# Designs tried in a protein design run: peptides against a protein of PDB entry 5TUV. Part 19

Target 1, 107 residues: chain A of PDB entry 5TUV
Amino acid sequence: KEVIDRLRYLKAEIEDLELKERELDQQKLWLQQSIKNVMDDSINNRFSYVTHEDICNCFNGDTLLAIQAPSGTQLEVPIPEMGQNGQKKYQINLKSHSGPIHVLLIN
Target 2, 107 residues: chain B of PDB entry 5TUV
Amino acid sequence: AQECQNLEVERQRRLERIKQKQSQLQELILQQIAFKNLVQRNRHAEQQASRPPPPNSVIHLPFIIVNTSKKTVIDCSISNDKFEYLFNFDNTFEIHDDIEVLKRMGM

## One batch from the design tools (peptide; aimed at target 1 S71, target 2 I64)

Design b2_p14_4_s2 (made by RFdiffusion4, then SolubleMPNN; from b2_p14_4, 7 letters changed)
Fold by OpenDDE base, seed 2:
Structure b2_p14_4_s2 (fold): chain B 107 residues (1-107), chain C 107 residues (1-107), chain A 14 residues (1-14)
Amino acid sequence: as target 1 above (107 residues)
Amino acid sequence: as target 2 above (107 residues)
Amino acid sequence: MFQFNVKDPSLLVR
């Protein structure tokens, strides 16, 4: 009797959790669309940039590359493998399909 | 008893997923806020300066920041149309997305 | 492909 009641309770709770999870999934979808809409707005797009100073304030003491690329650009970072010369190859591969990639050296 | 235990495990798993999804939503909200703050900052700055920044002085979103040692040698090969980039590093590097940069900027 | 060293000052934002 007690076990049966517990089972019923757990099943009901799981159903409620499923509903909650679906609600969160929907909220995520809407929020993602909202972000896209905000970023795609012509005015917002015009002002969607950071400065050299902004980057320098975020990172100190290192070489910084700023790589601006269109949304959807493919970024590949292969696992470092030993090259023919016995040195590990640290590599970044970028491939854009919608526009040019721009690289700036900072600091 | 065993069925109860199985459902309790499932319940807990679902609760954890819900928690994760809630956290992800919060992160997305913060991203949107950060972006809006960035836009507002830049609009205000350009209004005060009565001119836009020079084109090569800013990094437009979306972008990534590659951080590496000052001693790291970086070679880049680019396609003629600038759609493909191959970076070779002689040492390790870090990649930071624009979202992280905005966070570090305090947006 | 065009090859360059990113350490080139011409690529440095100042």
Scores: peptide ipSAE 0.042, ipTM 0.871, DockQ to the pose 0.038
OpenDDE base, seeds 1, 3, 4, 5: peptide ipSAE 0.038, 0.029, 0.041, 0.030; ipTM 0.874, 0.870, 0.872, 0.872

Design b2_p14_4_s3 (made by RFdiffusion4, then SolubleMPNN; from b2_p14_4, 6 letters changed)
Fold by OpenDDE base, seed 2:
Structure b2_p14_4_s3 (fold): chain B 107 residues (1-107), chain C 107 residues (1-107), chain A 14 residues (1-14)
Amino acid sequence: as target 1 above (107 residues)
Amino acid sequence: as target 2 above (107 residues)
Amino acid sequence: MFIFNIKDPSLLKR
């Protein structure tokens, strides 16, 4: 009897959790769309940038490259493998489909 | 009963997924706030300066930051249209997205 | 395709 009651309770709770999960999924979608809309706004887009100083303040002591590319640009970082000379290859592959890529040396 | 145990495991799994999704939502909210703060900062700064920053002095979103040792040799191959980039490093590097940069900036 | 070394930052700004 207690087991049956527990089963019923658990099943009901799981159903409630499923509803909650779907709610969260929907909220995520709406929030993502909201972010996109905010970023695509002409005024916001005009001011959607950081400065060299901003970047330098975030990172110290290393060489910094800033790579600006359109949304949807493919970024590939292969697992370092041995090259022809027995040296590991550390690579970044970028492919844009909607606009040019811009690279800046920051530091 | 074994069925109860199975459902309890499922319940726990769902609870964890919900927790993760809640965290992801919070992160997205923070991203949106950070972006809005960035825009506001830049608008105010340009108002004070009475001019926009020089085009090559800022990094427009979206972007990534590549961080590597100052000793790292970086070779780059670019397509004529600048849609494809291949970076070769002789050592390891780190990649940081614009979201992380905004976080580090305190936006 | 152009190949350049990062040691020449002027090439990055092309």
Scores: peptide ipSAE 0.033, ipTM 0.870, DockQ to the pose 0.037
OpenDDE base, seeds 1, 3, 4, 5: peptide ipSAE 0.032, 0.032, 0.033, 0.032; ipTM 0.873, 0.871, 0.871, 0.871

Design b2_p14_4_s4 (made by RFdiffusion4, then SolubleMPNN; from b2_p14_4, 9 letters changed)
Fold by OpenDDE base, seed 4:
Structure b2_p14_4_s4 (fold): chain B 107 residues (1-107), chain C 107 residues (1-107), chain A 14 residues (1-14)
Amino acid sequence: as target 1 above (107 residues)
Amino acid sequence: as target 2 above (107 residues)
Amino acid sequence: MFVFKVKDPSLVVR
């Protein structure tokens, strides 16, 4: 009887958890769409920027590159491989499909 | 007994997955709030200044920040249409997205 | 295609 009761309890709880998980999935989808709508708004888009000072305050002591590109731009960072001179190659590949990429040196 | 153990494992698996989804949802909420706060800050700042910032003084979203040593040599190859960029570094680098930057800014 | 060093002053935000 005790084992049967435990089984019943666990099954019921798992069912409730499944419902909760589906609820969270729906909330995620809704929020993702909401974020997209907010960012695509013309007024919000006009003011969607950070300043040079903002970036400098976030990072210290190193060379900083700011790379601005349209949404959907592909970013690829290949695994470092040994070059012909015996030096590892560290690379970033960017490919945009909807507009130009802008690069700024900060610091 | 074995069935109970199996269900308990499944229960724990679902609980962990739900926890992860809850965390991801919270991050999305914070991202939206951060973006809205950024927009609000910039709108207010421009209203007070009665002018927009200089075009080349700001970094528009979406963007990434590449952080590397000041000793790192960075070479860049750009396509004619500026849709493709290839960066070569002679040393390691870090990449930070705009979301992380907004977090560091306290938005 | 153009090749340059990113440390080019023309890319510096002032």
Scores: peptide ipSAE 0.046, ipTM 0.872, DockQ to the pose 0.038
OpenDDE base, seeds 1, 2, 3, 5: peptide ipSAE 0.033, 0.036, 0.040, 0.040; ipTM 0.873, 0.870, 0.872, 0.872

Design b2_p14_5 (made by RFdiffusion4)
Pose (drawn by RFdiffusion4):
Structure b2_p14_5 (pose): chain A 104 residues (1-83, 87-107), chain B 106 residues (1-49, 51-107), chain P 14 residues (1-14)
Amino acid sequence: KEVIDRLRYLKAEIEDLELKERELDQQKLWLQQSIKNVMDDSINNRFSYVTHEDICNCFNGDTLLAIQAPSGTQLEVPIPEMGQKKYQINLKSHSGPIHVLLIN
Amino acid sequence: AQECQNLEVERQRRLERIKQKQSQLQELILQQIAFKNLVQRNRHAEQQARPPPPNSVIHLPFIIVNTSKKTVIDCSISNDKFEYLFNFDNTFEIHDDIEVLKRMGM
Amino acid sequence: KEVKERGGFIYIYE
């Protein structure tokens, strides 16, 4: 039949696709680990910053609010319901205080 | 028969997912070289100048909140711990450290 | 809800 070896063929490709994903899952997990190791060198943390000029060049006009918090800080944004509509940002930081810079 | 329809849908799924994983994989690589160059760029600027801590500098990780000039922004802290509440009377946008690093080049 | 992890932040959108 045309269908029964449309199966054997498809069932012979997915394992190549399955192993390709396993490989891609391993590559991603120790690429992320190598990224974590670089952003926590003490020398590298010393220069892991951006200036006002950089932010102004990438955001034309308007009011800009820069919010800095430690890693793992959670940011929760609810739906713009009405109650006047509500546009709000719920920030939760357990590892430390947050720093807010008003960009001009 | 429906074992044929199930695997064709599953195949495309795996394909569409394996493709997106290869995209985020190179984005992660781009994230590192952009971070390395950003660090190298700041070291070079410090050899021609040190900028003060609370001003003119934003440490990673961070977010950028963009809204209109006529928009009022309120900041509230309550009795509950580890909570921050920002209110806007109008719409806003949130951008990440990764995107701003891309917009600046590297 | 959609949960995303990016840039050292955990985003929760409703």

Design b2_p14_5_s1 (made by RFdiffusion4, then SolubleMPNN; from b2_p14_5, 7 letters changed)
Fold by OpenDDE base, seed 3:
Formats: C-alpha cells, sequence, structure tokens
Structure b2_p14_5_s1 (fold): chain B 107 residues (1-107), chain C 107 residues (1-107), chain A 14 residues (1-14)
C-alpha cells in the first residue's frame, strides 16, 4: 500500500521532471540562436575582439598562443603517444573549412 | 520494492540533468552579456581613439588561447592556404576558449 | 572520440 503510493508519486514526479527538462532544452535552443544572431550582426562582429593586453592580463608566466579561426573550425587534440625518441607527443590539429587560421604569439 | 528503487534512481538522475541544464543556461546568459559588454567596450574605445586598432593588434572571436611553459618547444606546420595547422609540443599545454577569456576579463 | 562544439570551434578529443 505504501509502496504503491510511492510508485504513483514517483511516476508523477518523473513526468513533471520530464516536462521541465524539455522546457530547459527549448530555452537553451532559443538562447543559442539569440547569441548567434547577436554575434553575426555586422556591427557586433566588427567589435568582437580582444587585445593583447586583455590576454596578458588573463594569463601569466606562460607562452601564449592566440588562435583565431572561422566558426566551425575543427580542433583535434590526439591522445599523447610516445614518440620514437621516448617523449610523449602533444599535438593540436586545426582544420578550417571556410577561411584561414590566424595564430599570434602573445608572449 | 525494486521497482520503487529503480524509479528513485531515475528521478535522481533526471534531477541532476535538470540541474546541469540550468547551469548551462546560466552560462549562456552570462556569455551573451559578456559579449555585449565586450562590443560596447571596443566601440567606445574606438570612438575615443577615432580609429580602429591595428589589424594584428587584436584577436577576433572566435579564438582559443593555448598556454604552455616558457620552456616548451613548439613546432608548427601550416598548409599552403593556412586552412590547416599542426602544432607539436614537447610538453603539456592548456587550451582556453574565448568565453573563458571574457570571464577572466570581467566582461 | 568526444566531440564538443563550443565558441565556434569543434573540439575533437580521442
Amino acid sequence: as target 1 above (107 residues)
Amino acid sequence: as target 2 above (107 residues)
Amino acid sequence: KIIIEKSGFKYIFE
């Protein structure tokens, strides 16, 4: 009896949670589209940049590479493998489909 | 009952997913705000300077920042059209996206 | 193989 009541309660709650989850999914999609629209605006696109100073203020003590690439650029980081010389290989593979990639050494 | 336990597990799983989705939604909102603030900052700065910044002095979105030790040796091979880049590091590196940078900038 | 699309980049981790 108690178990049956608990089952009914749980099933009802799960159904409510499913509705909530779908609501959040829709909100996410809406917001993602909104962000895209804002970023794709010609004026916003013109001013969508950071400076070297901005980057330097965010990081310290390291070599910093800034990689700017068109939206949709593929970035692969393979699992480090042991090289022939006995050291691990750390790699980044970039592939753009719509334009050139730009790399800047910040420091 | 086992059925009751199974539903409780499912309920908990759904609750966690909802929590994660709520967090992701908040991040998107912050991302949008940060971007708008960035655009406003840059637009105002250029108005004051009465000119745009030099082309190679800024990093346009989207971008990533790769940071590694100053001692890390970095080799880069570039395709002729600059659509493909291969970076080789002799040590570990970190990748930070533009969203994280904007956060660090306080946007 | 993990694929994540974020910040305009398609991240592919093996």
Scores: peptide ipSAE 0.587, ipTM 0.904, DockQ to the pose 0.927
OpenDDE base, seeds 1, 2, 4, 5: peptide ipSAE 0.564, 0.570, 0.574, 0.450; ipTM 0.904, 0.903, 0.905, 0.896

Design b2_p14_5_s2 (made by RFdiffusion4, then SolubleMPNN; from b2_p14_5, 5 letters changed)
Fold by OpenDDE base, seed 3:
Structure b2_p14_5_s2 (fold): chain B 107 residues (1-107), chain C 107 residues (1-107), chain A 14 residues (1-14)
Amino acid sequence: as target 1 above (107 residues)
Amino acid sequence: as target 2 above (107 residues)
Amino acid sequence: KIVVEKSGFIYIFE
């Protein structure tokens, strides 16, 4: 029946899609490793920075904090909860394991 | 018939995942390009200036930018070793990673 | 909680 044929077709197509997805996954891994290698290069690392001017040109009218931290630093943003004073709590928790965290007020 | 419909749904789901992964790959490529452009810019700038920028005038990758209203009160507690930071805000904030900043910079 | 690694940071959202 047509249904049987359709089923066979769909199953075969899904199998092909699985192969394609795995290919993309592999490409992602390769590219991620490539990026890491480039960023970890001593020369590139030396010049991997932005200026205050760069940041100011990207944002307008607000308080800007720049937080630089070692790779692997944990950034936790808890769900905002009502404080005991009736004020909703907004917070950021940072934890580094490989070096100090640096904070700069841009404006 | 029901099995056929189920497989068609699965097929569509996989197609969407593949599309998303393709987009993610493109983003990674752009990230790599942006980073290389940043490095080149900075190298050239330092060559022209014949000196590196002051240590506290630049923000090294990786970093994040926290954006909040000028009216927002920010409290920060820091561990002795500066490995842990706790930020408290009395209002909402936005977080932007270095990748987004590089995009906004046109890198 | 949701954990996402991006830009060298490990984002943890509840």
Scores: peptide ipSAE 0.639, ipTM 0.905, DockQ to the pose 0.920
OpenDDE base, seeds 1, 2, 4, 5: peptide ipSAE 0.626, 0.631, 0.634, 0.538; ipTM 0.905, 0.904, 0.905, 0.899

Design b2_p14_5_s3 (made by RFdiffusion4, then SolubleMPNN; from b2_p14_5, 6 letters changed)
Fold by OpenDDE base, seed 5:
Structure b2_p14_5_s3 (fold): chain B 107 residues (1-107), chain C 107 residues (1-107), chain A 14 residues (1-14)
Amino acid sequence: as target 1 above (107 residues)
Amino acid sequence: as target 2 above (107 residues)
Amino acid sequence: KVIEEKGGFKFIYE
């Protein structure tokens, strides 16, 4: 009897959780679309930038590369492996399908 | 008894997923707010300056920042159309997306 | 491979 009651309770709770999860999924979808619409707006797009000063204020003491690329650009970071000279290889592979990639050296 | 245990595990699994999704949703909200604040800041700045910033002084979204030591040697191979970039580093690096940068900027 | 979409970029970690 106790086992049966526990089973019924758990199944009902899981059903409620499924509804909650679907609600969150829907909210995420709509919010993502909202963000896309806001960013794609012509006026917002015109002002969707940061300055060199902004970047310099966020980081210090290192070499900074700013890489601007179209939305959907692929960025691959392979697992560091030993090179031919015995040194580990650290790589970034960028591939854009919709436009050129622009690289700026900040410092 | 075994079925109860299985459902309890499933219940906990779903609760954790819901928690994760709630966190992700909050991050998206913050991203949208940060972007709107960025646009507002830039619009105001350009109005005060009565001109847009110099073309090479700004970084348009979307972008990433690569941070590495000043001693790091960077080799870059670029395709003819600038759609593909291959970066080779002789040391470790860090990658920061534009979302993180906006956070650091206090947007 | 881990695929993550952030900031308009598709991050692929091998």
Scores: peptide ipSAE 0.514, ipTM 0.905, DockQ to the pose 0.973
OpenDDE base, seeds 1, 2, 3, 4: peptide ipSAE 0.500, 0.499, 0.514, 0.510; ipTM 0.905, 0.903, 0.905, 0.906

Design b2_p14_5_s4 (made by RFdiffusion4, then SolubleMPNN; from b2_p14_5, 5 letters changed)
Fold by OpenDDE base, seed 3:
Structure b2_p14_5_s4 (fold): chain B 107 residues (1-107), chain C 107 residues (1-107), chain A 14 residues (1-14)
Amino acid sequence: as target 1 above (107 residues)
Amino acid sequence: as target 2 above (107 residues)
Amino acid sequence: KIIKEKSGFIYIFE
């Protein structure tokens, strides 16, 4: 009897949670589209940048590479493998389909 | 009962997913706000300067930041059209996206 | 292979 009641409660709650999850999914999609629209706006796009100073203020003590690329650019980081010289190979592979990639050495 | 336990596990799983989705939604909201703030900052700055910044002095979105030790040797091979880049590092590196940078900037 | 799309980049981690 108690178990049956618990089962009914759990099933009802799960249904409610499913509705909530779907609601959140829709909200996410809406917000993602909103962000895209804002970023794609011509004026916003013109001013969508950071400066070298901005980057330097965010990081310290390291070599910093800034890589700007068109949306949709693939960034691949292979599993580090042992090289012939006995050192691990650390790699980043970038592939753009819509435009050139720009790399800046910050420091 | 086993059925009750199974449903409780499912309920907990759904609750965790909902929590994660709520967090992701909040991050998107912050992302949108940060971007708008960035645009406003830059627009105001250029108005005051009465000119845009030099083209190679800024980093346009989308971008990533790669940071590694100052001692890290970096080799880069670039395709003729600059659509493909291959970076080789002799040591580990970190990748940070533009969203993280905007956060660090306090946008 | 992990594929993540974020910040305009498609991250591919093996």
Scores: peptide ipSAE 0.649, ipTM 0.908, DockQ to the pose 0.930
OpenDDE base, seeds 1, 2, 4, 5: peptide ipSAE 0.636, 0.636, 0.641, 0.639; ipTM 0.908, 0.907, 0.908, 0.908

Design b2_p14_6 (made by RFdiffusion4)
Pose (drawn by RFdiffusion4):
Structure b2_p14_6 (pose): chain A 104 residues (1-83, 87-107), chain B 106 residues (1-49, 51-107), chain P 14 residues (1-14)
Amino acid sequence: KEVIDRLRYLKAEIEDLELKERELDQQKLWLQQSIKNVMDDSINNRFSYVTHEDICNCFNGDTLLAIQAPSGTQLEVPIPEMGQKKYQINLKSHSGPIHVLLIN
Amino acid sequence: AQECQNLEVERQRRLERIKQKQSQLQELILQQIAFKNLVQRNRHAEQQARPPPPNSVIHLPFIIVNTSKKTVIDCSISNDKFEYLFNFDNTFEIHDDIEVLKRMGM
Amino acid sequence: TETSERGGFIYKFE
């Protein structure tokens, strides 16, 4: 039948696809780990910053609010319902205080 | 028969997912070289100049909130701990540290 | 609710 070996063929490709994903899952997990190791060298943390000019060059006009918080800080944005509509940002920081810079 | 329809749908799924994973994989690589160059760029600027901490500098990780000039922004802290509430009377946009690093080059 | 992690932030959109 045309269908029974449309199976055997498809059932012979997915394992290549399955192993490819396993490989891609391993590559991603220790690429992320190598990224964590670089952003927590004390020397590298010293220069892991951006200036006002950089932000202004990438955001034309308007009011810009820079919000800085430690890693793992959670940001929650509810739906713009009505109650006047509500546009709000719920910020939860357990590891430390937040720093807010008003960009001009 | 429906064991044929199930695997064809599952195949495309795996394909569409494996493709997106290869995309975020190179984005993660781009994230590292952009971070390395950003660090190298700041070191070079410090040899020609040190900028003060609370001003003119934003440490990673961070977010950029963009809204209209006529938009009023309120900041509220309550009795509950580890909570921050920002209110806007109009729409806004949130951008990440990764994107700004891309927009600046590397 | 959609949840993602970017730039050291955990985003939750309702």

Design b2_p14_6_s1 (made by RFdiffusion4, then SolubleMPNN; from b2_p14_6 with T1V T3V R6K)
Fold by OpenDDE base, seed 3:
Structure b2_p14_6_s1 (fold): chain B 107 residues (1-107), chain C 107 residues (1-107), chain A 14 residues (1-14)
Amino acid sequence: as target 1 above (107 residues)
Amino acid sequence: as target 2 above (107 residues)
Amino acid sequence: VEVSEKGGFIYKFE
């Protein structure tokens, strides 16, 4: 009886959890669309930027590159491979399909 | 019973997924808030200055920040149309997306 | 934060 009751309880709970998970999935989709709408607004887009000062305040002591690219641009960092001189190669590959990529040296 | 154990494992897995999804949803909410705050800040700043910032003084979203040691040598190859970039680093680097930057900015 | 030491990832600008 105890095992049977536990089984029934677990099955019912799992069903409830499934409903909750679906609810969260829908909320995520809704919010993602909302964010896109806000960001795509012409006025918001005009003011969607940060300054050099903003970046400098976030980081210290390092060389900083800012890479601005159109949505959809892919940035790839391959697994480091050994180079000709025995040094690991650290790379960034960028590919855009909708517009130019802009790179700024912050410091 | 084996069936009971299986269901308990499934229940736990679902609970963890729900927890993760709840966290991700909260992150999206924070992203939207941060973006709105950024836009508001910039609008106010430009109103006070009575002009937009110089084009090369700001970084438009979406962007990423690459930080590396000041000793790191960076080589960049760019396609003619600036749609493709190849960066080579002689040392390790970190990549931070615009969302993280906005968080660090306190937006 | 992504670290080049690991690599093997693709980031999409959104």
Scores: peptide ipSAE 0.623, ipTM 0.905, DockQ to the pose 0.139
OpenDDE base, seeds 1, 2, 4, 5: peptide ipSAE 0.617, 0.608, 0.612, 0.618; ipTM 0.905, 0.903, 0.904, 0.904

Design b2_p14_6_s2 (made by RFdiffusion4, then SolubleMPNN; from b2_p14_6, 8 letters changed)
Fold by OpenDDE base, seed 4:
Parts: C-alpha cells; structure tokens; sequence
Structure b2_p14_6_s2 (fold): chain B 107 residues (1-107), chain C 107 residues (1-107), chain A 14 residues (1-14)
C-alpha cells in the first residue's frame, strides 16, 4: 500500500538524517577545537590584531569604543529599563577572570 | 495517514536543523580562514616594516566594538584590578564582535 | 547589536 511504503521511506530517511546530524555535530566540535588551537598558537597569537584604520574602515559616523579582553570574558547587556528619572538605562557589563580589560577610543 | 503526516513534519524539522548546522559549520570555516588571513596580513606587514606596530595602535583579539552616537554620554566604572567594567550609556548603542569586523574587513 | 556565539566573549543575558 502507498501509505505503508511512504511510512517505510520516511522512517528510513529520518534515520539517515539522524546520522547526518550527528556527523555535523562532531564536525562542529572538531572545528571549534581546531580554531582554538590555531588562535592559541604563539605565532598566530602574536599577530592576532586589527588596527585603528581597520576599525575606522568598517564603521563611520559615530563614537567607536574598542574593548579588548581575554578569551572567555563575560559580556552582559541588560535589557534597557527605566531609570529614576524616567530615562532608559543602557549598560554593558564586562567581567574577566584571567586578565585585565583594555578600552580604546577609536574616534 | 496521521502517522505519515507526523513523520513528514519530523523529517522537515530535521532537515531544517541540518541546514542550520551546515550553515553554522560553514561560518566556522570562514571564521578560521579569516583569522588565518589576518595573521598572514599582519606578519607580512611587520616583515616589510621590519618592526611591530606601536602597542597602542592595534587591538588584539578577542575584542568588541561599541558604536554609539557622538552625542551619547558614556560613563565607565572600573574595578581595582581592571577585571570588571561597567559602562553606562544615556542612549542606544551597537555591539560588534571581532568576527564581524573581520568579515567587514574582507578577510 | 551583533553577537556571535563563537566569539571570544561569553555573552550572558538576563
């Protein structure tokens, strides 16, 4: 029957898709580790930077702050809430656990 | 049959997840390539200049860029060890990570 | 605001 055949087909396909998804998950983990290894390499780390010019070429017209921090630094951007004066509060919270944070004014 | 319909929905769900994972994987690959290109660029530039750039002229990864209006008032509170930063803005701002910057740079 | 889950920063939200 057509319905039975369709069911069999769908079940088989879903099984194949499950395998494919697991494969992709493994590939992602591998690549993530690879990226970490590349970035942690002493030579790569030495040259892992951008210039002020690079940033200025990417953005225009406003105040630009560059915040450099160690990997793993926590970045929190709370949902804006009304302050005491009725003004919304716009905040950025940063917390590093491995080193100091550096802030640069680009323009 | 209802079972067939259920499986078709499940199949579609899995296909969408796989598509998303494939896209994410490709993004990671591009990120790694961009980083390697950045390192290569900087290495070549320093070789030609026969010296590293001034320390305060570059922004080391990882970093974020905060973009806000020139009219925005920014207050910053810093911990004693500079491990914690609190930024207060009187207006909206945008945050861009280093990955996006590398993309905009064409790396 | 552009946030990437694969950035060097750990993004946390309230």
Amino acid sequence: as target 1 above (107 residues)
Amino acid sequence: as target 2 above (107 residues)
Amino acid sequence: KKVSEVSGFKYIYE
Scores: peptide ipSAE 0.398, ipTM 0.903, DockQ to the pose 0.510
OpenDDE base, seeds 1, 2, 3, 5: peptide ipSAE 0.346, 0.386, 0.348, 0.385; ipTM 0.899, 0.901, 0.899, 0.901

Design b2_p14_6_s3 (made by RFdiffusion4, then SolubleMPNN; from b2_p14_6, 8 letters changed)
Fold by OpenDDE base, seed 3:
Structure b2_p14_6_s3 (fold): chain B 107 residues (1-107), chain C 107 residues (1-107), chain A 14 residues (1-14)
Amino acid sequence: as target 1 above (107 residues)
Amino acid sequence: as target 2 above (107 residues)
Amino acid sequence: KIIFEKSGFKYIFE
């Protein structure tokens, strides 16, 4: 029956797609590890920075805060709530676990 | 049959996930390339200058950029050890990670 | 609550 044949085809294709997805997952893991290794290299780490000029060239004339923090730092953005004065509260909460956070104002 | 339809939906869902994962993998590759280019740029620049840049003139990875209007009032509370920061904005803001910055820089 | 890690930061959006 056509339906039976279609079922067989679909099941076989789904199995192939599952294999492909697992392959991609593995590739992602390897690449992530590679990136980590490159970034953790002492020489690369020494030169892993951008300048104020770099940032200014990337954005227009708004207020820019550059926040540098250790890897693993938590960045929390709560749901904006209405404040007592009728103003919505827009917040960013940062929490580092391994070192200090450094903030630069880019003008 | 209904089973065929269900499998068709599943097949399509898997195809979309695979597409997304392929895109994510490509992004990771670009990230690694961008980082290597950044390091190379900075190494070359420091070699030409025969000195590293001033400590407060650069932003080390990892970092984020917070973009908001010049009219936005920003309040910041900092812990004694600078491990925690609380930013309050009276208006909306945008967050951009270092990966996006490197992209904008053309790395 | 959305949690993800990217660019060295752990993002938490509520």
Scores: peptide ipSAE 0.636, ipTM 0.906, DockQ to the pose 0.927
OpenDDE base, seeds 1, 2, 4, 5: peptide ipSAE 0.609, 0.621, 0.626, 0.381; ipTM 0.905, 0.903, 0.905, 0.892

Design b2_p14_6_s4 (made by RFdiffusion4, then SolubleMPNN; from b2_p14_6, 6 letters changed)
Fold by OpenDDE base, seed 5:
Structure b2_p14_6_s4 (fold): chain B 107 residues (1-107), chain C 107 residues (1-107), chain A 14 residues (1-14)
Amino acid sequence: as target 1 above (107 residues)
Amino acid sequence: as target 2 above (107 residues)
Amino acid sequence: KKVSEKSGFIYIFE
């Protein structure tokens, strides 16, 4: 009796949670599309940038590379492995399919 | 009894997923707000200056920032079409996406 | 924030 009631309750709750999860999935989808639309707008795109000053204010003391690349560009950082000289290899691999990659040295 | 336990585990799993999705949704909302604020800032700044910023003084989205020690030696290999980059570092580095930068900027 | 020594990862520009 108690087990049966618990089963019914749990199944009903899981069903409600499924509905909530689907709602969140839809909201995420629409929001992502909204962001894309806003960013792709010609006026917004014209002003979608940060300055060197902005970057310098966010980071201090280190060498900074700014890598601007088109959407879809893949950046890969492999697990550091030992090189031929026994030194760990720290590496970034970039691959773009839509346009050139632009790199700026900030400092 | 075993079925109840299985459903309770499933319920908990779904609750955690929902929590994660809610957090992700909030981040997307903040991203959209940050982008809109960035655009407004830049539009206002250019209006005040009566000109756009110099081309090499800005970084257009999307971008990432790589920061490493001033002592780090960076070697870069570039394809002829600049679609592929290989960076080698002799020390560790950090990567920050444009979203994080906008957050640090207070957008 | 991602650190080079932590683990391998892939990032896609969006």
Scores: peptide ipSAE 0.601, ipTM 0.904, DockQ to the pose 0.136
OpenDDE base, seeds 1, 2, 3, 4: peptide ipSAE 0.599, 0.589, 0.599, 0.594; ipTM 0.905, 0.902, 0.907, 0.903

